# Peptides against a protein of PDB entry 7VSI, part 9

Target 1, 32 residues: chain A of PDB entry 7VSI
Amino acid sequence: EDISEDPSWARVVNLNALLMMAVAVFLWGFYA

## One batch from the design tools (peptide; aimed at target 1 L18 M21 V25)

Design b2_p14_8_s4 (made by RFdiffusion4, then SolubleMPNN; from b2_p14_8, 13 letters changed)
Fold by OpenDDE base, seed 5:
Structure b2_p14_8_s4 (fold): chain B 32 residues (1-32), chain A 14 residues (1-14)
Amino acid sequence: as target 1 above (32 residues)
Amino acid sequence: TIDELLAALAKLLA
């Protein structure tokens, strides 16, 4: 089975990952 | 700490 990423969806996932990490850092900074 | 991160996430989703 091929598990290689579609380049367009890879970009969408990576951008969402960066946004989630930014939100996580702000939540950590505020509550921890 | 991990517990504080989870608490922050819980507060966001509450």
Scores: peptide ipSAE 0.057, ipTM 0.539, DockQ to the pose 0.055
OpenDDE base, seeds 1, 2, 3, 4: peptide ipSAE 0.055, 0.056, 0.054, 0.054; ipTM 0.535, 0.543, 0.533, 0.539

## One batch from the design tools (peptide; aimed at target 1 L18 A22 V25 G29)

Design b2_p15_1 (made by RFdiffusion4)
Pose (drawn by RFdiffusion4):
Structure b2_p15_1 (pose): chain A 32 residues (1-32), chain P 15 residues (1-15)
Amino acid sequence: as target 1 above (32 residues)
Amino acid sequence: TLALVLTVFFLVLAF
């Protein structure tokens, strides 16, 4: 237990996770 | 068009 992620690295990982989803949604659109 | 809206949505949310 004790899931305390440091907010800084939390912001970084959240950011790039959302970027990955943006890229995947782009690829979905590109390929119809 | 939906893919573009969602890509923009995730980019805006990311930043």

Design b2_p15_1_s1 (made by RFdiffusion4, then SolubleMPNN; from b2_p15_1, 9 letters changed)
Fold by OpenDDE base, seed 5:
Parts: sequence; C-alpha cells; structure tokens
Structure b2_p15_1_s1 (fold): chain B 32 residues (1-32), chain A 15 residues (1-15)
Amino acid sequence: as target 1 above (32 residues)
Amino acid sequence: SEALLLALALLLAAF
C-alpha cells in the first residue's frame, strides 16, 4: 500500500512521540 | 496563558 507504515519506523516514531510528550509535560509543568 | 505554554512546550519538544 502506498501509505502503509514500515513496522520498524513506526516503532521509532512512537518512541520519539513518547519522548516529546515527556519533555512537553516537564516544560509545561515548570513554567505554568 | 497555560495554553500558550503548552503549545510552546510541544513545539520545543519537536526539535
């Protein structure tokens, strides 16, 4: 399929998403 | 505002 996810890259993207969310929560919590 | 701080946090986390 033209837009199907490669399972290895899907994992990389998901791990980066979790790291981004953690950083976002700390920054929000520190300044808000 | 808290919404602006959240938006900034999400933006900074992307880089």
Scores: peptide ipSAE 0.090, ipTM 0.671, DockQ to the pose 0.118
OpenDDE base, seeds 1, 2, 3, 4: peptide ipSAE 0.076, 0.089, 0.089, 0.087; ipTM 0.646, 0.671, 0.670, 0.668

Design b2_p15_1_s2 (made by RFdiffusion4, then SolubleMPNN; from b2_p15_1, 10 letters changed)
Fold by OpenDDE base, seed 4:
Structure b2_p15_1_s2 (fold): chain B 32 residues (1-32), chain A 15 residues (1-15)
Amino acid sequence: as target 1 above (32 residues)
Amino acid sequence: SLALALALALVLAAY
């Protein structure tokens, strides 16, 4: 079975990763 | 604190 990413789902995952990083930075900035 | 902020970030990442 090929483990290559489907390009549509890769985009969804990458966008969610960026959103989570943004939220993490806001939490760090507010609580640290 | 930094530890609390990191803990919250990890919880949010583990959805």
Scores: peptide ipSAE 0.063, ipTM 0.619, DockQ to the pose 0.093
OpenDDE base, seeds 1, 2, 3, 5: peptide ipSAE 0.063, 0.055, 0.056, 0.054; ipTM 0.615, 0.588, 0.590, 0.583

Design b2_p15_1_s3 (made by RFdiffusion4, then SolubleMPNN; from b2_p15_1, 6 letters changed)
Fold by OpenDDE base, seed 2:
Structure b2_p15_1_s3 (fold): chain B 32 residues (1-32), chain A 15 residues (1-15)
Amino acid sequence: as target 1 above (32 residues)
Amino acid sequence: SLALALTLALLLLAF
């Protein structure tokens, strides 16, 4: 099976991952 | 607390 990502969806997922990491750091900085 | 902040962060990452 080819596990290669569709390049357009890979970008969407990566951008969402970065956004979620930024939110996670904000929550850590604000509540910890 | 760190534990609460990490719990909330992980929940946001899971959904």
Scores: peptide ipSAE 0.073, ipTM 0.655, DockQ to the pose 0.094
OpenDDE base, seeds 1, 3, 4, 5: peptide ipSAE 0.071, 0.073, 0.073, 0.072; ipTM 0.656, 0.658, 0.655, 0.657

Design b2_p15_1_s4 (made by RFdiffusion4, then SolubleMPNN; from b2_p15_1, 8 letters changed)
Fold by OpenDDE base, seed 4:
Structure b2_p15_1_s4 (fold): chain B 32 residues (1-32), chain A 15 residues (1-15)
Amino acid sequence: as target 1 above (32 residues)
Amino acid sequence: ELALALALAYLLAAF
């Protein structure tokens, strides 16, 4: 089974990862 | 405060 990433979905996942990291930093900044 | 922020960050990252 090929586990290689589809380039279009890889971009979507990477953008969501960046958004989640940004939200995590805002949560840290707000509650810490 | 930090513990709550980290807990929320980890919970959010799980989805």
Scores: peptide ipSAE 0.104, ipTM 0.705, DockQ to the pose 0.096
OpenDDE base, seeds 1, 2, 3, 5: peptide ipSAE 0.095, 0.097, 0.104, 0.096; ipTM 0.669, 0.672, 0.702, 0.669

Design b2_p15_2 (made by RFdiffusion4)
Pose (drawn by RFdiffusion4):
Structure b2_p15_2 (pose): chain A 32 residues (1-32), chain P 15 residues (1-15)
Amino acid sequence: as target 1 above (32 residues)
Amino acid sequence: SFAFVLSVLLFVFAF
């Protein structure tokens, strides 16, 4: 237990996770 | 077109 992620790295990982989803949605659109 | 708009929105939201 005790899931305390540092907010800084948390912002970094959240950002790039959302970026990954943006890329995947782009690839979905590109390939119809 | 919807997927490209959604990808742009997710990219902008990410930053």

Design b2_p15_2_s1 (made by RFdiffusion4, then SolubleMPNN; from b2_p15_2, 9 letters changed)
Fold by OpenDDE base, seed 2:
Structure b2_p15_2_s1 (fold): chain B 32 residues (1-32), chain A 15 residues (1-15)
Amino acid sequence: as target 1 above (32 residues)
Amino acid sequence: SELFELALALFLLAL
């Protein structure tokens, strides 16, 4: 496939995405 | 608005 992810890096990216979403919720809660 | 503040928070995280 032209677009494929290494499973280990895909996991790292997904975990970072979840952490960013958590931080976003806290920022929203603090400022909104 | 709360939606603007959410958008701003997401924007700041993306920088």
Scores: peptide ipSAE 0.090, ipTM 0.664, DockQ to the pose 0.086
OpenDDE base, seeds 1, 3, 4, 5: peptide ipSAE 0.088, 0.087, 0.087, 0.088; ipTM 0.662, 0.663, 0.663, 0.665

Design b2_p15_2_s2 (made by RFdiffusion4, then SolubleMPNN; from b2_p15_2, 9 letters changed)
Fold by OpenDDE base, seed 5:
Structure b2_p15_2_s2 (fold): chain B 32 residues (1-32), chain A 15 residues (1-15)
Amino acid sequence: as target 1 above (32 residues)
Amino acid sequence: SLLIALSLALFLLAL
């Protein structure tokens, strides 16, 4: 089976990853 | 704030 990403799901995953990084930066900025 | 600007920039980059 090819492990290539579906373009629509790749966008959803990348968006979620960036949102999680943004939340992590907010937590870091608040507590550090 | 810089944090808000950064979060918004990351969000826009992901669209």
Scores: peptide ipSAE 0.083, ipTM 0.657, DockQ to the pose 0.536
OpenDDE base, seeds 1, 2, 3, 4: peptide ipSAE 0.079, 0.076, 0.073, 0.077; ipTM 0.649, 0.646, 0.639, 0.643

Design b2_p15_2_s3 (made by RFdiffusion4, then SolubleMPNN; from b2_p15_2, 11 letters changed)
Fold by OpenDDE base, seed 5:
Structure b2_p15_2_s3 (fold): chain B 32 residues (1-32), chain A 15 residues (1-15)
Amino acid sequence: as target 1 above (32 residues)
Amino acid sequence: DELLRLAAALFLLAL
């Protein structure tokens, strides 16, 4: 059973994680 | 309001 991550979905998940971190830092920086 | 905004930011970082 190969548990290797699909390279196309890995990129989508990693980009989504970076966008969420950027939004969280924006909310903290302007409102906290 | 401010505490809710901080909680939302921490929640987004924890996902």
Scores: peptide ipSAE 0.097, ipTM 0.683, DockQ to the pose 0.095
OpenDDE base, seeds 1, 2, 3, 4: peptide ipSAE 0.072, 0.094, 0.075, 0.087; ipTM 0.645, 0.679, 0.651, 0.656

Design b2_p15_2_s4 (made by RFdiffusion4, then SolubleMPNN; from b2_p15_2, 10 letters changed)
Fold by OpenDDE base, seed 3:
Structure b2_p15_2_s4 (fold): chain B 32 residues (1-32), chain A 15 residues (1-15)
Amino acid sequence: as target 1 above (32 residues)
Amino acid sequence: SRLFELALALFLAGL
């Protein structure tokens, strides 16, 4: 099977990762 | 501690 990244889905995954990190920073800022 | 809160934040963000 081909496990290489599809460029369009790679972009979607990367954007979701950035959003997840932003949420993590806000939670840290609120509770720490 | 702040390290615990950071770890918790990362965990919650990943749920």
Scores: peptide ipSAE 0.081, ipTM 0.639, DockQ to the pose 0.095
OpenDDE base, seeds 1, 2, 4, 5: peptide ipSAE 0.073, 0.071, 0.079, 0.081; ipTM 0.613, 0.607, 0.634, 0.635; seed 4 fails the geometry check

Design b2_p15_3 (made by RFdiffusion4)
Pose (drawn by RFdiffusion4):
Structure b2_p15_3 (pose): chain A 32 residues (1-32), chain P 15 residues (1-15)
Amino acid sequence: as target 1 above (32 residues)
Amino acid sequence: VASLALLVTAYLLGR
């Protein structure tokens, strides 16, 4: 237990995770 | 709302 992620690295991983989804959604659109 | 706008924009760029 004790899941305390540092907010800085948390912002970084959240950001690139959203970026990954943005890229995946782009690829879905590109390929109809 | 910003995340949704980003994903919609990415989809439209893909189309």

Design b2_p15_3_s1 (made by RFdiffusion4, then SolubleMPNN; from b2_p15_3, 6 letters changed; failed a check: too like the target's own chain)
Amino acid sequence: AALLALLLAAFLLGL

Design b2_p15_3_s2 (made by RFdiffusion4, then SolubleMPNN; from b2_p15_3, 6 letters changed; failed a check: too like the target's own chain)
Amino acid sequence: DALLALLLAAFLLGL

Design b2_p15_3_s3 (made by RFdiffusion4, then SolubleMPNN; from b2_p15_3, 8 letters changed)
Fold by OpenDDE base, seed 3:
Structure b2_p15_3_s3 (fold): chain B 32 residues (1-32), chain A 15 residues (1-15)
Amino acid sequence: as target 1 above (32 residues)
Amino acid sequence: DVVLALLAAAFLRGL
């Protein structure tokens, strides 16, 4: 509980993580 | 090149 995530911020972080993963895949597809 | 793509991704993460 000491480091428990706020549910709203957890969603924001998770969405940003997914967006960054998508960008990484496009970069891999373009340069590799 | 996977290394090049990873470097680009690391740069974007630093912005």
Scores: peptide ipSAE 0.066, ipTM 0.628, DockQ to the pose 0.055
OpenDDE base, seeds 1, 2, 4, 5: peptide ipSAE 0.058, 0.060, 0.048, 0.058; ipTM 0.579, 0.584, 0.553, 0.577

Design b2_p15_3_s4 (made by RFdiffusion4, then SolubleMPNN; from b2_p15_3, 7 letters changed)
Fold by OpenDDE base, seed 3:
Structure b2_p15_3_s4 (fold): chain B 32 residues (1-32), chain A 15 residues (1-15)
Amino acid sequence: as target 1 above (32 residues)
Amino acid sequence: AAVLALLLAAFLAGL
């Protein structure tokens, strides 16, 4: 079994991760 | 402006 990432889905996951991190930082900045 | 800049940077990082 190989656990290597599919390049196209890796990009989708990384983009969503960055967007979620940005949202999390602004929520922290507003409510904390 | 800071929010838009960070969202743009995140978008560019995803390309």
Scores: peptide ipSAE 0.048, ipTM 0.570, DockQ to the pose 0.080
OpenDDE base, seeds 1, 2, 4, 5: peptide ipSAE 0.047, 0.047, 0.044, 0.043; ipTM 0.565, 0.564, 0.557, 0.538

Design b2_p15_4 (made by RFdiffusion4)
Pose (drawn by RFdiffusion4):
Structure b2_p15_4 (pose): chain A 32 residues (1-32), chain P 15 residues (1-15)
Amino acid sequence: as target 1 above (32 residues)
Amino acid sequence: LPFVLSVVLVVVAFS
């Protein structure tokens, strides 16, 4: 237990996770 | 719509 992620690295991982979804959604659109 | 959603996600990611 005790899931305390440091907010800084949390922001970083959240950001790039959203970026990965943005890229995947782009690829979905590009390929119809 | 997918291309607009990709741009929205990039904007949200950097906000």

Design b2_p15_4_s1 (made by RFdiffusion4, then SolubleMPNN; from b2_p15_4, 10 letters changed)
Fold by OpenDDE base, seed 3:
Structure b2_p15_4_s1 (fold): chain B 32 residues (1-32), chain A 15 residues (1-15)
Amino acid sequence: as target 1 above (32 residues)
Amino acid sequence: SLLALSLALFLLAYS
């Protein structure tokens, strides 16, 4: 089965990954 | 997502 990503959904997931990474860094900086 | 997977692995390696 092909695991190639749909370009539009890949962009949505990538942007969400960056946003969640930023949130994680702020949480780490605030509580650690 | 390849980027999401790479970020997850990066964070896991750092922990």
Scores: peptide ipSAE 0.077, ipTM 0.614, DockQ to the pose 0.058
OpenDDE base, seeds 1, 2, 4, 5: peptide ipSAE 0.072, 0.073, 0.061, 0.074; ipTM 0.597, 0.610, 0.529, 0.601

Design b2_p15_4_s2 (made by RFdiffusion4, then SolubleMPNN; from b2_p15_4, 10 letters changed)
Fold by OpenDDE base, seed 5:
Structure b2_p15_4_s2 (fold): chain B 32 residues (1-32), chain A 15 residues (1-15)
Amino acid sequence: as target 1 above (32 residues)
Amino acid sequence: SLFELARALFLLAYS
């Protein structure tokens, strides 16, 4: 089976990952 | 603290 990523969806996933990390850091900074 | 971080992550997950 080919598990290689489609380049367009790879970018979408990576951007969402970065956004989630940023939100997590802001929540940590505010509440912790 | 790790407790406060866990609380923050919980809020993120359920917001």
Scores: peptide ipSAE 0.064, ipTM 0.565, DockQ to the pose 0.068
OpenDDE base, seeds 1, 2, 3, 4: peptide ipSAE 0.050, 0.050, 0.063, 0.063; ipTM 0.515, 0.519, 0.564, 0.563

Design b2_p15_4_s3 (made by RFdiffusion4, then SolubleMPNN; from b2_p15_4, 10 letters changed)
Fold by OpenDDE base, seed 4:
Structure b2_p15_4_s3 (fold): chain B 32 residues (1-32), chain A 15 residues (1-15)
Amino acid sequence: as target 1 above (32 residues)
Amino acid sequence: DYFALAQALFLLAYS
């Protein structure tokens, strides 16, 4: 099976990862 | 409280 990333879904995942990291930093700033 | 923060991050990831 091909496990190579689909370029369009790679962008969706990467954007979600960046958003999640941003939220995590704000949570860290607020609670830590 | 790092434990509470970790729980919040896990809940965020689970959603």
Scores: peptide ipSAE 0.076, ipTM 0.606, DockQ to the pose 0.081
OpenDDE base, seeds 1, 2, 3, 5: peptide ipSAE 0.062, 0.062, 0.063, 0.068; ipTM 0.562, 0.562, 0.563, 0.576

Design b2_p15_4_s4 (made by RFdiffusion4, then SolubleMPNN; from b2_p15_4, 10 letters changed)
Fold by OpenDDE base, seed 3:
Structure b2_p15_4_s4 (fold): chain B 32 residues (1-32), chain A 15 residues (1-15)
Amino acid sequence: as target 1 above (32 residues)
Amino acid sequence: ALFQLALALFLLAYS
């Protein structure tokens, strides 16, 4: 399998990862 | 570089 990164999709995925991390921090702060 | 969690989930799903 080819796991080489397409530069445009790499940016999309990394931005989504940052958004998910922010949501996770807010959920942790609210419920823990 | 791909975010480490996204890569880990990709490998779990497709390997």
Scores: peptide ipSAE 0.059, ipTM 0.523, DockQ to the pose 0.047
OpenDDE base, seeds 1, 2, 4, 5: peptide ipSAE 0.053, 0.056, 0.054, 0.054; ipTM 0.543, 0.552, 0.542, 0.550

Design b2_p15_5 (made by RFdiffusion4)
Pose (drawn by RFdiffusion4):
Structure b2_p15_5 (pose): chain A 32 residues (1-32), chain P 15 residues (1-15)
Amino acid sequence: as target 1 above (32 residues)
Amino acid sequence: SLVLAVVIIVVLLVL
Protein backbone atom coordinates (compact mmCIF):
# COMPACT_ATOMS: atom_id res chain seq x y z
CA GLU A 1 0.00 0.00 0.00
CA ASP A 2 1.03 3.67 0.51
CA ILE A 3 0.87 4.65 -3.17
CA SER A 4 2.36 8.18 -3.00
CA GLU A 5 3.94 9.03 -6.34
CA ASP A 6 5.90 12.28 -6.36
CA PRO A 7 3.82 14.85 -8.29
CA SER A 8 6.70 15.78 -10.58
CA TRP A 9 7.40 12.34 -11.99
CA ALA A 10 3.66 11.84 -11.91
CA ARG A 11 3.24 14.79 -14.28
CA VAL A 12 5.97 13.38 -16.51
CA VAL A 13 4.51 9.89 -16.77
CA ASN A 14 0.97 11.18 -17.23
CA LEU A 15 2.27 13.46 -20.07
CA ASN A 16 4.04 10.83 -22.01
CA ALA A 17 1.18 8.35 -21.52
CA LEU A 18 -1.21 10.85 -23.10
CA LEU A 19 1.40 11.42 -25.85
CA MET A 20 1.48 7.70 -26.50
CA MET A 21 -2.31 7.66 -26.88
CA ALA A 22 -2.10 10.62 -29.26
CA VAL A 23 0.37 8.71 -31.39
CA ALA A 24 -1.78 5.56 -31.35
CA VAL A 25 -4.87 7.51 -32.33
CA PHE A 26 -2.86 9.09 -35.16
CA LEU A 27 -1.83 5.67 -36.41
CA TRP A 28 -5.45 4.52 -36.27
CA GLY A 29 -6.44 7.50 -38.41
CA PHE A 30 -3.57 7.13 -40.85
CA TYR A 31 -4.48 3.54 -41.55
CA ALA A 32 -8.19 4.31 -41.90
CA SER P 1 -10.74 8.78 -39.68
CA LEU P 2 -8.01 11.42 -40.01
CA VAL P 3 -10.42 14.25 -38.99
CA LEU P 4 -11.52 12.25 -35.93
CA ALA P 5 -7.90 11.46 -35.04
CA VAL P 6 -7.02 15.17 -35.19
CA VAL P 7 -9.94 16.04 -32.86
CA ILE P 8 -8.93 13.33 -30.36
CA ILE P 9 -5.25 14.30 -30.49
CA VAL P 10 -6.11 17.95 -29.76
CA VAL P 11 -8.15 16.86 -26.69
CA LEU P 12 -5.23 14.64 -25.48
CA LEU P 13 -2.69 17.46 -25.94
CA VAL P 14 -4.98 19.83 -23.94
CA LEU P 15 -5.12 17.29 -21.08

Design b2_p15_5_s1 (made by RFdiffusion4, then SolubleMPNN; from b2_p15_5, 10 letters changed)
Fold by OpenDDE base, seed 1:
Structure b2_p15_5_s1 (fold): chain B 32 residues (1-32), chain A 15 residues (1-15)
Amino acid sequence: as target 1 above (32 residues)
Amino acid sequence: ALEKALEEIARLFAL
C-alpha cells in the first residue's frame, strides 16, 4: 500500500508518542 | 495551571 507504514519505523514512532504522552502527563500533573 | 505546563512544553521544544 502506498501509505502503509514500515513496521520498524511505526514502532519507533509509537514508542516516541507514548514517551511524549508520559512527559505531557507529568508536566500537566506537576505544573497544572 | 495548564498555562504553566504548556509554557514548559514550549520551552522543551524551543517554541
Scores: peptide ipSAE 0.059, ipTM 0.531, DockQ to the pose 0.077
OpenDDE base, seeds 2, 3, 4, 5: peptide ipSAE 0.053, 0.048, 0.047, 0.049; ipTM 0.532, 0.513, 0.505, 0.514

Design b2_p15_5_s2 (made by RFdiffusion4, then SolubleMPNN; from b2_p15_5, 9 letters changed)
Fold by OpenDDE base, seed 4:
Structure b2_p15_5_s2 (fold): chain B 32 residues (1-32), chain A 15 residues (1-15)
Amino acid sequence: as target 1 above (32 residues)
Amino acid sequence: SLAAALAKILELFAL
């Protein structure tokens, strides 16, 4: 079974991952 | 604290 990522969806997922990391950093900055 | 921030992250994602 091929588990390779579709390039367009991989980009969408990666962008969302970056957004979530940014949110995490802001939460760290605010609550830590 | 880092622990408080991590707790808020977990709450955000309902984990």
Scores: peptide ipSAE 0.056, ipTM 0.532, DockQ to the pose 0.117
OpenDDE base, seeds 1, 2, 3, 5: peptide ipSAE 0.054, 0.056, 0.049, 0.037; ipTM 0.528, 0.529, 0.532, 0.457

Design b2_p15_5_s3 (made by RFdiffusion4, then SolubleMPNN; from b2_p15_5, 11 letters changed)
Fold by OpenDDE base, seed 3:
Structure b2_p15_5_s3 (fold): chain B 32 residues (1-32), chain A 15 residues (1-15)
Amino acid sequence: as target 1 above (32 residues)
Amino acid sequence: ALALAAALVAALFAA
């Protein structure tokens, strides 16, 4: 219970994580 | 170049 995520905020965080990973891959692909 | 890209990504997570 103490570490359970709210399902609505979990989706927001997961979408932000996916966007950040995409940005990181584009930066790596362009500058590496 | 790789180190700079990695450092930028790391800086976004450190903020």
Scores: peptide ipSAE 0.065, ipTM 0.551, DockQ to the pose 0.102
OpenDDE base, seeds 1, 2, 4, 5: peptide ipSAE 0.057, 0.057, 0.057, 0.058; ipTM 0.534, 0.529, 0.531, 0.540

Design b2_p15_5_s4 (made by RFdiffusion4, then SolubleMPNN; from b2_p15_5, 11 letters changed)
Fold by OpenDDE base, seed 4:
Structure b2_p15_5_s4 (fold): chain B 32 residues (1-32), chain A 15 residues (1-15)
Amino acid sequence: as target 1 above (32 residues)
Amino acid sequence: ALELALRLVAALFAA
């Protein structure tokens, strides 16, 4: 089965992943 | 409660 990502949605998902990681790092740095 | 929640989230992302 083809599990290749649509390039436009892959970009949206990747940007959201980066934002979530940044938020996680700030939460870790401030509260842990 | 918020402090505890944020600490738990932080711990989940700590590796």
Scores: peptide ipSAE 0.073, ipTM 0.577, DockQ to the pose 0.072
OpenDDE base, seeds 1, 2, 3, 5: peptide ipSAE 0.071, 0.040, 0.053, 0.064; ipTM 0.571, 0.439, 0.495, 0.544

Design b2_p15_6 (made by RFdiffusion4)
Pose (drawn by RFdiffusion4):
Parts: C-alpha cells; structure tokens; sequence
Structure b2_p15_6 (pose): chain A 32 residues (1-32), chain P 15 residues (1-15)
C-alpha cells in the first residue's frame, strides 16, 4: 500500500501516457 | 471520422 507518487514524475508519466494515446488515435485515423 | 480523430488528438494533447 502507501501509493504516493511524487507529483512531478506523476505529471511526466501522465503527459507521455496521453501522448501515446494521441499517437495511437492518429494511427487509427491514418489507417481508416 | 477524421474530425473525430483530430478532436481526440487535440483532447489528449490539451489534457
């Protein structure tokens, strides 16, 4: 237990996770 | 469909 992620690295991982989803959605659109 | 894809990309980049 005790899930306390530092907010800084939390912002970083959240950002790149959303970026990954943006890229995947792009690839979905590109390939119809 | 491409408007939806563009909207989702903008949504994830803004979020």
Amino acid sequence: as target 1 above (32 residues)
Amino acid sequence: FYVLVASLIVFFLVS

Design b2_p15_6_s1 (made by RFdiffusion4, then SolubleMPNN; from b2_p15_6, 10 letters changed)
Fold by OpenDDE base, seed 1:
Structure b2_p15_6_s1 (fold): chain B 32 residues (1-32), chain A 15 residues (1-15)
Amino acid sequence: as target 1 above (32 residues)
Amino acid sequence: LSALVAALVAAYLAA
């Protein structure tokens, strides 16, 4: 089974991952 | 707010 990513969707997923990490860091910085 | 905007821009440029 091939688990290779479509390049366009890989970019969308990577962007969402980075945005979620940024949100998590801001929440940590604000509440901790 | 400026830090939030900078983080969003950085995330956009990094992806």
Scores: peptide ipSAE 0.050, ipTM 0.535, DockQ to the pose 0.234
OpenDDE base, seeds 2, 3, 4, 5: peptide ipSAE 0.048, 0.049, 0.048, 0.049; ipTM 0.533, 0.541, 0.537, 0.536

Design b2_p15_6_s2 (made by RFdiffusion4, then SolubleMPNN; from b2_p15_6, 11 letters changed)
Fold by OpenDDE base, seed 4:
Structure b2_p15_6_s2 (fold): chain B 32 residues (1-32), chain A 15 residues (1-15)
Amino acid sequence: as target 1 above (32 residues)
Amino acid sequence: LDELVLALVLALLLA
């Protein structure tokens, strides 16, 4: 099976990853 | 919660 990413879903996943990283940094900055 | 423990937990959630 081809495991290549669908370009539209790849964009959604990448945006979600960036949002999760931003939230993680804010949580670290707020509580640490 | 210790700052290092929080950083490690967040790193694990992002891994």
Scores: peptide ipSAE 0.085, ipTM 0.644, DockQ to the pose 0.106
OpenDDE base, seeds 1, 2, 3, 5: peptide ipSAE 0.083, 0.083, 0.082, 0.084; ipTM 0.644, 0.641, 0.642, 0.643

Design b2_p15_6_s3 (made by RFdiffusion4, then SolubleMPNN; from b2_p15_6, 12 letters changed)
Fold by OpenDDE base, seed 5:
Structure b2_p15_6_s3 (fold): chain B 32 residues (1-32), chain A 15 residues (1-15)
Amino acid sequence: as target 1 above (32 residues)
Amino acid sequence: LLKEVLALVLAYLLA
């Protein structure tokens, strides 16, 4: 079975992961 | 303190 990522969806997921991490860091940095 | 705790919880969930 092929478990390789679809290149287009891999990009979308990676961008969302980066955005979520950025938001988390900004929240931590601003309030903590 | 609530804001700090909330920020850390959100950071944990989002990271």
Scores: peptide ipSAE 0.078, ipTM 0.651, DockQ to the pose 0.093
OpenDDE base, seeds 1, 2, 3, 4: peptide ipSAE 0.076, 0.075, 0.076, 0.076; ipTM 0.646, 0.650, 0.646, 0.647

Design b2_p15_6_s4 (made by RFdiffusion4, then SolubleMPNN; from b2_p15_6, 12 letters changed)
Fold by OpenDDE base, seed 4:
Parts: structure tokens; C-alpha cells; sequence
Structure b2_p15_6_s4 (fold): chain B 32 residues (1-32), chain A 15 residues (1-15)
């Protein structure tokens, strides 16, 4: 089976990853 | 930091 990402869903996943990283950095900055 | 993240998100969406 081809495991290549659908370009539209790849963008959604990557955006969510960026948002999660942003939240993580803000939490780190706030509590550390 | 928030402004930089927002800029990156917007750049990613618009590219």
C-alpha cells in the first residue's frame, strides 16, 4: 500500500504539529 | 514568541 501523505491532510497535520509545539513552548516558558 | 508563531502559521497556510 502507498503510505504517501495526501497533500491536504499533510498540511492539516503539520499545522496541528506547529500549534502543539507552540503550546508546549508557552507552557515551558510559563512553568520553567 | 506568539507573533513569531502566528507569522509561521500564516506563512505555512499561505504558501
Amino acid sequence: as target 1 above (32 residues)
Amino acid sequence: LLDAVLALVLAYLLA
Scores: peptide ipSAE 0.057, ipTM 0.556, DockQ to the pose 0.163
OpenDDE base, seeds 1, 2, 3, 5: peptide ipSAE 0.057, 0.056, 0.057, 0.056; ipTM 0.556, 0.552, 0.554, 0.553

Design b2_p15_7 (made by RFdiffusion4; failed a check: the pose's geometry)
Pose (drawn by RFdiffusion4):
Structure b2_p15_7 (pose): chain A 32 residues (1-32), chain P 15 residues (1-15)
Amino acid sequence: as target 1 above (32 residues)
Amino acid sequence: GPSNFFSFLVDLLLS
């Protein structure tokens, strides 16, 4: 337990996770 | 959509 992620690295990992989804959605669109 | 992208990716990886 005690899940306390530092907010800075939390912002970083959230950001690149959203970027990954943006790329996946792009690839879905590119390939119809 | 997702099905077309993953079909393409599967075909590329098995090539």

Design b2_p15_7_s1 (made by RFdiffusion4, then SolubleMPNN; from b2_p15_7, 8 letters changed; failed a check: the pose's geometry)
Amino acid sequence: GRSAALAYLLRLLLS

Design b2_p15_7_s2 (made by RFdiffusion4, then SolubleMPNN; from b2_p15_7, 11 letters changed; failed a check: the pose's geometry)
Amino acid sequence: GKAAALEYLLKKLLA

Design b2_p15_7_s3 (made by RFdiffusion4, then SolubleMPNN; from b2_p15_7, 9 letters changed; failed a check: the pose's geometry)
Amino acid sequence: GREAALAALRRLLLS

Design b2_p15_7_s4 (made by RFdiffusion4, then SolubleMPNN; from b2_p15_7, 9 letters changed; failed a check: the pose's geometry)
Amino acid sequence: GRAAALAALRLLLLS

Design b2_p15_8 (made by RFdiffusion4)
Pose (drawn by RFdiffusion4):
Structure b2_p15_8 (pose): chain A 32 residues (1-32), chain P 15 residues (1-15)
Amino acid sequence: as target 1 above (32 residues)
Amino acid sequence: PVVVLLVVAFLLGLV
């Protein structure tokens, strides 16, 4: 237990996770 | 903001 992620690295990982989804959604659109 | 980003990315994929 004790899940305390530092907010800085939390912002980084959240940001690139959303970027990954943006890229996947792009590829879905590109390939119809 | 997240929905807008994903919609824009999808529409760019269609273009």

Design b2_p15_8_s1 (made by RFdiffusion4, then SolubleMPNN; from b2_p15_8, 7 letters changed; failed a check: too like the target's own chain)
Amino acid sequence: ALLALLAAAFLLGLL

Design b2_p15_8_s2 (made by RFdiffusion4, then SolubleMPNN; from b2_p15_8, 7 letters changed)
Fold by OpenDDE base, seed 1:
Structure b2_p15_8_s2 (fold): chain B 32 residues (1-32), chain A 15 residues (1-15)
Amino acid sequence: as target 1 above (32 residues)
Amino acid sequence: ALELLLLAAFLLGLL
């Protein structure tokens, strides 16, 4: 309960994680 | 190779 995830914010965090991973791949592809 | 490893480590760190 103390560290339980709010379902709505869990979704926001997960989507942002996926977006950040995509950005990281594009940055790697562009500059490396 | 280093760039790939750093990317992999970064992505794993985000999980």
Scores: peptide ipSAE 0.059, ipTM 0.584, DockQ to the pose 0.062
OpenDDE base, seeds 2, 3, 4, 5: peptide ipSAE 0.056, 0.054, 0.056, 0.057; ipTM 0.589, 0.573, 0.577, 0.578

Design b2_p15_8_s3 (made by RFdiffusion4, then SolubleMPNN; from b2_p15_8, 7 letters changed)
Fold by OpenDDE base, seed 5:
Structure b2_p15_8_s3 (fold): chain B 32 residues (1-32), chain A 15 residues (1-15)
Amino acid sequence: as target 1 above (32 residues)
Amino acid sequence: ALELLLQAAFLLGLQ
């Protein structure tokens, strides 16, 4: 079965991953 | 700091 990513959804997922990392870095910077 | 990080992440995500 083909598991290649749809280009549009790949962009959405990658953006959400970056946003989650940004939030994690903010929390680390503020509390740690 | 959150505003700047979200702005950076948004711009990087558009690449």
Scores: peptide ipSAE 0.057, ipTM 0.577, DockQ to the pose 0.075
OpenDDE base, seeds 1, 2, 3, 4: peptide ipSAE 0.056, 0.052, 0.056, 0.056; ipTM 0.575, 0.565, 0.571, 0.575

Design b2_p15_8_s4 (made by RFdiffusion4, then SolubleMPNN; from b2_p15_8, 7 letters changed; failed a check: too like the target's own chain)
Amino acid sequence: TLLALLLAAFLLGLL

